# Ledger of designs, part 345: peptides against a protein of PDB entry 8OXM

Target 1, 371 residues: chain A of PDB entry 8OXM
Amino acid sequence: FKAEFRLAGGVNLPKIIDCVGSDGKERRQLVKGRDDLRQDAVMQQVFQMCNTLLQRNTETRKRKLTICTYKVVPLSQRSGVLEWCTGTVPIGEFLVNNEDGAHKRYRPNDFSAFQCQKKMMEVQKKSFEEKYEVFMDVCQNFQPVFRYFCMEKFLDPAIWFEKRLAYTRSVATSSIVGYILGLGDRHVQNILINEQSAELVHIDLGVAFEQGKILPTPETVPFRLTRDIVDGMGITGVEGVFRRCCEKTMEVMRNSQETLLTIVEVLLYDPLFDWTMNPLKALYLQQRPEDETELHPTLNADDQECKRNLSDIDQSFNKVAERVLMRLQEKLKGVEEGTVLSVGGQVNLLIQQAIDPKNLSRLFPGWKAWV

## One batch from the design tools (peptide; made by RFdiffusion4, then SolubleMPNN)

Design b2_p30_1_s1 (from b2_p30_1, 15 letters changed)
Fold by OpenDDE base, seed 2:
Structure b2_p30_1_s1 (fold): chain B 371 residues (1-371), chain A 30 residues (1-30)
Amino acid sequence: as target 1 above (371 residues)
Amino acid sequence: EQKELEEEFAKKYEEALKLAREKLKELSAE
């Protein structure tokens, strides 16, 4: 290991270290100090399986529909080495960096990222109506700029078009597979973009199987399809390529129902895969300024084995696992709100839910739904 | 301990992946 490390952006300030392998090759590694890298490892493997399903289907293979995966080496229950995708940046770092962020560069007269955050925090405990009004004001004064990512990185028009298409396909594939797996916590620091491929890399996969819905501020969107995410697709937005790629991904997922159910069932009952939401994890993900006083910095999650009677934990766990499997089966049948939808109908509903300002305004302010 | 947990995780994972690959082979043979 080199003695020098760089901080990657984000709440956990992950350390980027350069490691010399036994082969003499330097490899950049991301060291995360608090993330459940076991969950990331398991979810990367589920993504590889989804990629195998997508690669077998002619229509999804022709469209190059894949989720970007990375190598995870867990070093402990809380620490490990992620293979850092060299030439990736958090979308949040590109968009809302205080010094050189794209919003500041292209929209210098808009609200700052800090002003937007502050306004949404001020209404966090308010009504849904007040949250919606303030969210609409924030959105009016914070216009999307993510189209400039591909324009800055890819100066050749033909390359630019190809990379914008790769981005749109990556968003579509990750959105639909993320929805099927119930991925949460899709904030702007948990989504990286590859500066060479324009594909997304999803990190911090600890909120899965719709466990984001049981957070103190429930997640109200199926995936991240915010204004900047849409702006990166270019002039067509969610129409055309994105929608078709979502439909083709959903078609493969629905046609793979038995396989996906079997895989998820094995993972849900794996005692080494702690996918359940716990109070400490919920506090960590949605920490309020008022809650900082109660989080003793030495609360190793290991010492709060809440000795809830093993029997009550097991019964509650089994009931949650059964509900997760039932909801996964519904999604794979196209059952939404008790109605069976076509692939096109289901994808349309999910897109509408993800772009609805009412749903976006209800999210935790740390999710940055205006970005 | 930690190496045993990593080996047990790797083993369970290889088994889950094997089961999923077997199901994927069955679905590819139809």
Scores: peptide ipSAE 0.013, ipTM 0.446, DockQ to the pose 0.019
Fold by OpenDDE base, seed 4:
Structure b2_p30_1_s1 (fold): chain B 371 residues (1-371), chain A 30 residues (1-30)
Amino acid sequence: as target 1 above (371 residues)
Amino acid sequence: EQKELEEEFAKKYEEALKLAREKLKELSAE
């Protein structure tokens, strides 16, 4: 390894390490020291399986529907090396970087990202009605700009159109696969965009199997489909290509029900795969920026195997695993709110839930649902 | 088909876990 590391931007302060391979090629690696990279590795393999299912289907294969994967090398339960997605940028960095973010560049008269965050943090403990009103005010004064990503990166109109289509397909595939796997909403720093392909790469997969619904601020959306995510699709938004790609992805997922259930069952009962939400992880995911100052937990790495105190924790774990499997089975059957929906009906419901300002206003403000 | 996908998954899982553990040992030895 090179002795020099760079801090990548983001919530988890990942370290970028330049590694020279035995082949003499420099490979950037992202070392995350706080993330369950085992969870990321497992989820990347589930994504590879979903990609295999999508490649087998003619309609999804023709559309090149894939979820972008990265090589995760889980080092320990708490540390590991991500193969850095060279030529990717966090969408949050592009959109809301303090100095040169696209919102500041293209919408200088809008609220700053900080003003938006402040307004939403002030109402975080308020009623849903107050959250909704403030969210609507924020949205009115913070207009989407993510359309400019493809315009900046792809100057040729034909290339620009093709890349915008690739982006839209990537969002659709990741949204539906993410919904099936219960990834929920994604922090804007945990979605990377490839500057060459315009495809999304989802990192930090620490929330899966709808565990975002049991966070202190529960998730209210099936996936991230915020205004900037939609704006990147261009003038058609969620209609046309996105919707059709969601439907075709959902068709493949529903037709692969047995395979997906078996895979997820094996993973849920894997003693090495800690998918469960714990209070510390929940606090970490929904920490206030102001609270970061005091908690230097001297987490002495007592390598005490948290021996799951076997008896009472095991029954609670099994009940949660069973509930996750039941909910996955419902999703794969198109059961939403006790009703069996068609693929088109289910996808429509999910899109409506994901874009609903009432749902978005209820999200944790740290995840910036207005972006 | 399903069993083959499960076996391919299990194999890829073990290979990824193995590669992961090997690279950790390399990183922790530096």
Scores: peptide ipSAE 0.008, ipTM 0.431, DockQ to the pose 0.018
Fold by OpenDDE base, seed 5:
Structure b2_p30_1_s1 (fold): chain B 371 residues (1-371), chain A 30 residues (1-30)
Amino acid sequence: as target 1 above (371 residues)
Amino acid sequence: EQKELEEEFAKKYEEALKLAREKLKELSAE
């Protein structure tokens, strides 16, 4: 272990530790100190299975559609080592770093990231109409810059074009698989970009199975497809490559319905996999920056083995698990709002939902929907 | 009754877990 650690940005301030393996290779490791890395480990296994399904299909294999996975080694319920992909950066660090973020460098006359966040926090308890108006003002004065990531990293035009395609494919694959699994909490610190491959790495997979919809401020988008995410795709935006990669990913997922249902059923009933949203987790995920000072929960680490006492709690759990399975089956059948959609129709609906400024304006300000 | 439902659930869960582990193993072996 090197004595130097770097803090990755984000609420949990994960420590990046450089480790030299017995093979003499330096491996960066992320140490997350408060989260149940078992959730991440389980979801990484699900991503590996999704990747296997995508590799078996000729059309998704030809497009190199994969979700970037990382090795999770849980050391305890509350600590583990993530094999950090060497040369990854949080998209939030690149875009909205306080010192020299891409928005400040390329758009110095736009609102600061802090001004945008402040404006959206001021309207957090206001009407949907007031939130929408302020969100539109923020968006007008905070223009996307994520196109410059590939332009800064890849000076050769042919390499730049290839990397922009790799990025677009990575966004498409992770968006559709993330939607199928009901991944939430896709804020700008939970999405990393690889500086060499331009592929996305999704971390902090603790909000799954649409549990983001039961947060105090419910999630209103199926995945992150914000203006900067779209800007990274270049001139075509969501049209062409992104849409086609979403459709081909969705086709593989729908054709793998029985396998995906079986896998998720096992995960839902895994006594070691606490996927349910609890009030403390909900408070933590949507905590206000101002409230960080007082709520040091002296969470006495009493290992209350929440032995699921087999009582009335289990009937409620089983009903939630059944609803999750039913909703997963609907997604895999293309059932949206009681209507059966084609793959193209379903993907189109999801894209429209994800880019709708009305949906984006309703998100928790910490999600940074304007980025 | 409640114990039988718990045992039936545990059995269905173990069978589902076994089936998923087998499918996972098949998926990982290709």
Scores: peptide ipSAE 0.009, ipTM 0.443, DockQ to the pose 0.016
Fold by OpenDDE base, seed 3:
Structure b2_p30_1_s1 (fold): chain B 371 residues (1-371), chain A 30 residues (1-30)
Amino acid sequence: as target 1 above (371 residues)
Amino acid sequence: EQKELEEEFAKKYEEALKLAREKLKELSAE
C-alpha cells in the first residue's frame, strides 16, 4: 500500500488506495465507504434479477445475454477492498496505463492519456463549442485501440471471434440494463473486463437512477459507448450484434416493466439504500486534481444547518423517488423526450446519444470520454 | 411468476443487505 490515500473528505466517501500488486503494478483500488458497499450489493441483486429475466426469455437466453455480477465480499478491514473479480482488469488500466497502456503501445505517436486529459481539463469551464472542438482534436489524435484486447488475449481466431461476441453482448446487456437503472459514473476505472471471458464487470454502482444528471457536470450519455468500447466490438461497431443485443435486452426489460418497477420501488424507499446524490459524493466523483489541496479536514461543517426539517427532507426525498419511478416507467414504455418509441427506435436513440461527440465532449474530463 | 421473482428478489436483497451490514460492523469495530 502506498501511504498516499486521497481522502475524499466525508467518513463514508470512498478512499482511493493505490495498491502495488505482487506484479509491481500500481492499481488504484477504490476503497468504498460503508454506504457505497451497500449500494453495490443492492445493485448486484438488481443485476441478478435482470439476469433472471434475461434467462427466462428464449431470445436473450439463446444469445447468453447477462450482466456480469460480482460478489460484494468486502474484506473485513476498514478498507473494504472490493474483492477484485479475479482475472479482471479495469479497461482504463489496459487502455491508458501511463507506461504500458494499449494506446501508448499501439499508437505511440498519438497524444498521451495525460495530454488528452490536460486538454480537456483546460476547457472544462469553457463553452460547449470550445469543449467540442478540443474533444474532436483529442479524438483525432487519440485513436481507439481496444480491438487489441481480444487480439492479445485470444490468439486462436475462433476463440477470438467468440470472445469478441461475448464482449459485444456484455456491452449491450450492461448498457441497456445500466440505462434502465440510470447507472452513471461509467468511467474507465469503473468498468472491468474479464481477461478470460471478455465480459465487462461494472463496479462502483454509486450513481444510479440518473443521479449522474444532477452532478455539477451532468452526465449527457445513457451509458459508456466511447470509441474504444466500440472498437472492441470490431469492424461492425455498434451495428449488427450490439444493436440486436440491445434491442433484445430492451424488449425483455420493457416486457418486465411491472416487476422492475416493483423492485425499484422497494429499493428507492429502503432507508438503508442511499441512492440519492449528496454534495460530498458529487464533489468526490468530480473532484479536480487541483481541488485536492483545499479539502482541509477542518470542515467541521456544523451539522446544525443541514437540519432542514426531517419533514422537508422526507417530502423532498419522496418527490425524488416518485420522479425516479416515473422516469423508469417512461423508459420501460419507450417514452423518450415525450415521444413513445419502439424498442428499435429507443435503442437507436440511446446509441446515437451515447456516441454523439457533442454529448461526449460535455462530460466531466475524469470520465475520459475520448477513451 | 412475477410474485415469485419479487419474493426471490426480496430474499436476495435482504441477504445482500445483511452481508453489507455484517461487513459494515466489521469495518466499524476496527
Scores: peptide ipSAE 0.008, ipTM 0.443, DockQ to the pose 0.019

Design b2_p30_1_s2 (from b2_p30_1, 16 letters changed)
Fold by OpenDDE base, seed 3:
Structure b2_p30_1_s2 (fold): chain B 371 residues (1-371), chain A 30 residues (1-30)
Amino acid sequence: as target 1 above (371 residues)
Amino acid sequence: EREELEKKLAEKYEKALAEAKEKLKKLSAE
């Protein structure tokens, strides 16, 4: 192990440790000290299954639609080593790093990332109308720059175009797969970009099966499709390649309904897969800087002898699992808001929900919906 | 007690995961 560690950005302050292997190769390892890396490991297996389904279908195979996976080595329930894909960077580090972030470099007269966050934090307890107004002001004064990622990394125009397509396909695939699985907590530090492939790597898979909707500040978007995410696609934005890749991914997911339901059913009833949202996890994900002072690390989950009868917990769990399965079945049938949609209609609804500034303005400020 | 419960849970999990992988392998071979 090198003596130096880098903090990956994010609430969990995961330590990036550069490890020199016995082979003399440096491997960047993410050490998460508090996150359930088993959840990440399980979700990576689900992503591999989704990739298998996508590879079997001719239309998704031709488009090279895949969700990027990483190797998780759990050391304990709450600690382990993520073998980071060499040459990945958090999109938040590229975009909103305080020193050399792309927003500061390309838009020096815009609001700082800190000013944007401060403005949104000031209104976090306010009405949805006040949140929307401040969010629109922030967005006006914080213009997207993520197009420059591919321009900085890929100087050859043909390579640049290919990498922008790879990025767009990766966003589409991960967005639809993430929606089907109900993946939440898609803040800018939980999404990495590969500097060589321009593909996204989703990390921190601890909010799944729409459990983000039961957070104190509920998640209001199906996936991250913020202005910078869209800007990385180039001039076509969400139209053309992105939309078509979403539709083809959704088509494969819907046509694989039985397989996906079977996989998720096994996972939901897996006693080692703690996917349920608990109050401590909710507090941790949406902790305010002001609230950090009182959370002594010594809240061992052990001491809440909630003598809730094991039977009532089990019945409540089973009812939550059943609701998750029912909602997954609805998604895979194209049932949205009680209506059956075509693949194109469903994808369109999801895109509209994800880009709606009213939905984005309601998100927890730590999610950075303006980025 | 807790370590034995964790071990029994781990064994049940490995078994359930193995059965799930076999079921998935069968579903993938059809």
Scores: peptide ipSAE 0.006, ipTM 0.317, DockQ to the pose 0.019
Fold by OpenDDE base, seed 2:
Structure b2_p30_1_s2 (fold): chain B 371 residues (1-371), chain A 30 residues (1-30)
Amino acid sequence: as target 1 above (371 residues)
Amino acid sequence: EREELEKKLAEKYEKALAEAKEKLKKLSAE
């Protein structure tokens, strides 16, 4: 082990460590806590199954539609190592690093990332109207720069174009698969970009099955499709390649309904897969500076659950699991807001929901919806 | 009580996992 570690970002502050193997090879490893690793490991298996479905379909295979996966290796009962994708960077580190972030480099006269965060934190407890107005002011004074990622990394125009397409396909596939699985907590530190492939790697998969909607500040978007995410696609934005890749991914997911329902049903009843939102997890994900003082270290998750009647917990759990399965079935049928949509109609609705500044302005400030 | 709930959940999981593996095996043979 090298003595130095880097933080990958995110709330759990996952430690990136460089390990020298007995073979003399350096391997970058991500060290996370036990429960996060189990959740990530389960979701990686689901992503592998989704990738298998996408590879079986000729249209999605031809487009190379995949969600990037990483290997989870449990080291102990309380720790594990993720084989970190060498040459990945958090999109937040590239975009909004305090010293050398792309926003500071390309837009030095815009608001700082800190100023944007401060403005949105000041209105966090305000009306939706006030949040929207401040979000629009922040967005006007914080213009997208993520197009420069591919321009900096890929100097050859043909390679640049291919990598921009790989990025766009990766965003599309991960967005639709993420929507079907109800992935939340898609902040800029939980999404990595591969500096060689331009593909996205989603980490910290602990918010699944729409459990982000029951957070103290509910998640209001189906996936991350913020202005910088769109800017990375280039001049066509969400139109053309992105939309078509979303539609083809959604088509495969809908045509795989029985398989996906069966897989998710298994996972919902896995006693080792804690997908449910608990108050401690909710507090951890959306911790307010005011709430830091009430975290008595003695409230193990076990102690709050032990005070509810086990019968009420089991009934509540089963009822939540049934709702998750029903909502997944609706998504896979194209049922949105009680209406059956075509694949194109459903994908269009999801894109509109994800880019709506009213939805984006309502997100927790830590999600950084202006990035 | 917690151990009995964990045991029931484990039995339900193992059953569902077996059924899912069997469905996946059928879908891989087509």
Scores: peptide ipSAE 0.015, ipTM 0.416, DockQ to the pose 0.018
Fold by OpenDDE base, seed 5:
Structure b2_p30_1_s2 (fold): chain B 371 residues (1-371), chain A 30 residues (1-30)
Amino acid sequence: as target 1 above (371 residues)
Amino acid sequence: EREELEKKLAEKYEKALAEAKEKLKKLSAE
């Protein structure tokens, strides 16, 4: 171990430790504190299985559709070593870093990231109409810049085009796999981008099986497909490559229904895998100290409202597990809102839900839906 | 139709790439 460590950005202050292996190779390790690294480890195994399914299919293999995985070595329930993806950066650090974020560099006359967050925090307890109006004002004055990531990193036009294609495929694969597994808490610090491959790495997998929908501020989108995420795809946006890669990923998932149900059933009944949302976890996710330290301490969020909505989950563990399995089976059959959809119809509905400014305006401000 | 759309997309892309390279040069010279 080198004596020098770097802090990665974010609430959990993860320590990047450079380790020299017995093979003489330097490996970066991320040491996360307080995160349920067991949940991350389990979800990485599920992602590896999804990758195996995607590699078996000729159409998804030709498109190189994969969800990026990392090695998790759980040391305890609350500590472990993540194999840090060397040459990754949080998309939030690139986009909205206070000193040299891409929004500040490319759009210096737009609202600051802080002004956007403040405006959305001021309307957090307001009507959906007021949230929508303020979100539209924020979006008008905070224009997307994520296209510049690939343009800064890849100076050769042919390489740049290939990397943007790799990015778009990575977003599509992770969005559909994430939707099937009900992955939540997809804020800008929980999504890393690889500076060499332009592929996304999803971290902090502690909100799964649609447990984000039972948060005090429920998640209203199936995955992160915000304006900057779309801007990184370039001029075609969600059309063409992204849509086709989503459809081909969804086709493989739907054709693997029995395998995916069996895997998830084993995980839901594993006594070592606490996937259920608890009040303390919900409080931790939606009362982030980062949102309080930049904003003056005047928002006494009354502790009482967060307790009430979580106490009514007096459903036996078995009923919650059955509901998760039933909802997974519906997704894998293409059942949305009581209607059976084709793969193209289902993917279209999910894209429309994910980009809808009404859904985005209702998200918790810490999710940063304007980015 | 598809080739013309790809060509218009390529031209819009080269223009956006040129404008962004020019912005990057201005930001690196300040």
Scores: peptide ipSAE 0.000, ipTM 0.230, DockQ to the pose 0.012; fails the geometry check
Fold by OpenDDE base, seed 4:
Structure b2_p30_1_s2 (fold): chain B 371 residues (1-371), chain A 30 residues (1-30)
Amino acid sequence: as target 1 above (371 residues)
Amino acid sequence: EREELEKKLAEKYEKALAEAKEKLKKLSAE
């Protein structure tokens, strides 16, 4: 291990450690100190299984539909080593870095990322109507720029076109797989883009099985499909390639219902996989900048062997697990709001929900739904 | 070492998956 570490951007400030392997190769390792690396590891295994299903289907295989995976080595419940994808950048860092962010470079007269965040934080406790109005004002004055990622990285038009398609396919696959697994909205720092492949890598999978809906500010979107995410697809946006790739992914997921239910049931009842939302995790995920000051460092991580009073927690856990399985079964049947939808109908509903400014305006402002 | 750890993780996962498929078969038969 080199003694030098870099802080990766993001809420969790993961440490990037350059490791020289016994083979003399330098490998970047992400050391997460507070993240549930077991949760990430488990979700990577689920993604590998989804990839196997996608590779078995001719239509998804021809489209090269895969969710990007990374190697997770859990060392403990809260510590481990992530294989850092070399040549990836958080989309949030590219878009809204303080000085050199693409929004500031391409849209210097728009609101700053800080102004947008401030405006949305001011209305966080207000009505949905007020949130919507301010969100629309923010969106009008903070126009998408993520199209420039591929334009900056891929100067050859043929390569640019191929990479934009790879990006669009990656977003589609991760969106549908993410919806099925209930990953919800993904913070912009938890979505990496590969600078060579233009594929997305989702990290920090600590919210799964729709547990984002029970956050203090509940999730209102099935996946992150914000304006910049859409802008990266180019002029067609969510239409054409994205929609078709979502439909083909959803078709594979629905046709794999028994397999996916079996997998998720295993995971839900794995005592080593704490997927349940707890108040501390909820606070951590939706911390307000103002609340950072009072968290005295003295909460020793060791004493949270809080003896879960076995009896009442087991019944509540089982009921939550059953509800998650029922909802997963509904999704895989195409049951949305009590109605059975076709694959195209379900995908359309999910896209509409994900891009609806009313839904986006209700999201936690810390997750920057305007980006 | 790393390949062995990946192999052990894969083996643990396959075992957990097998045990849970067996639990599911029992639960679906009740």
Scores: peptide ipSAE 0.017, ipTM 0.459, DockQ to the pose 0.022

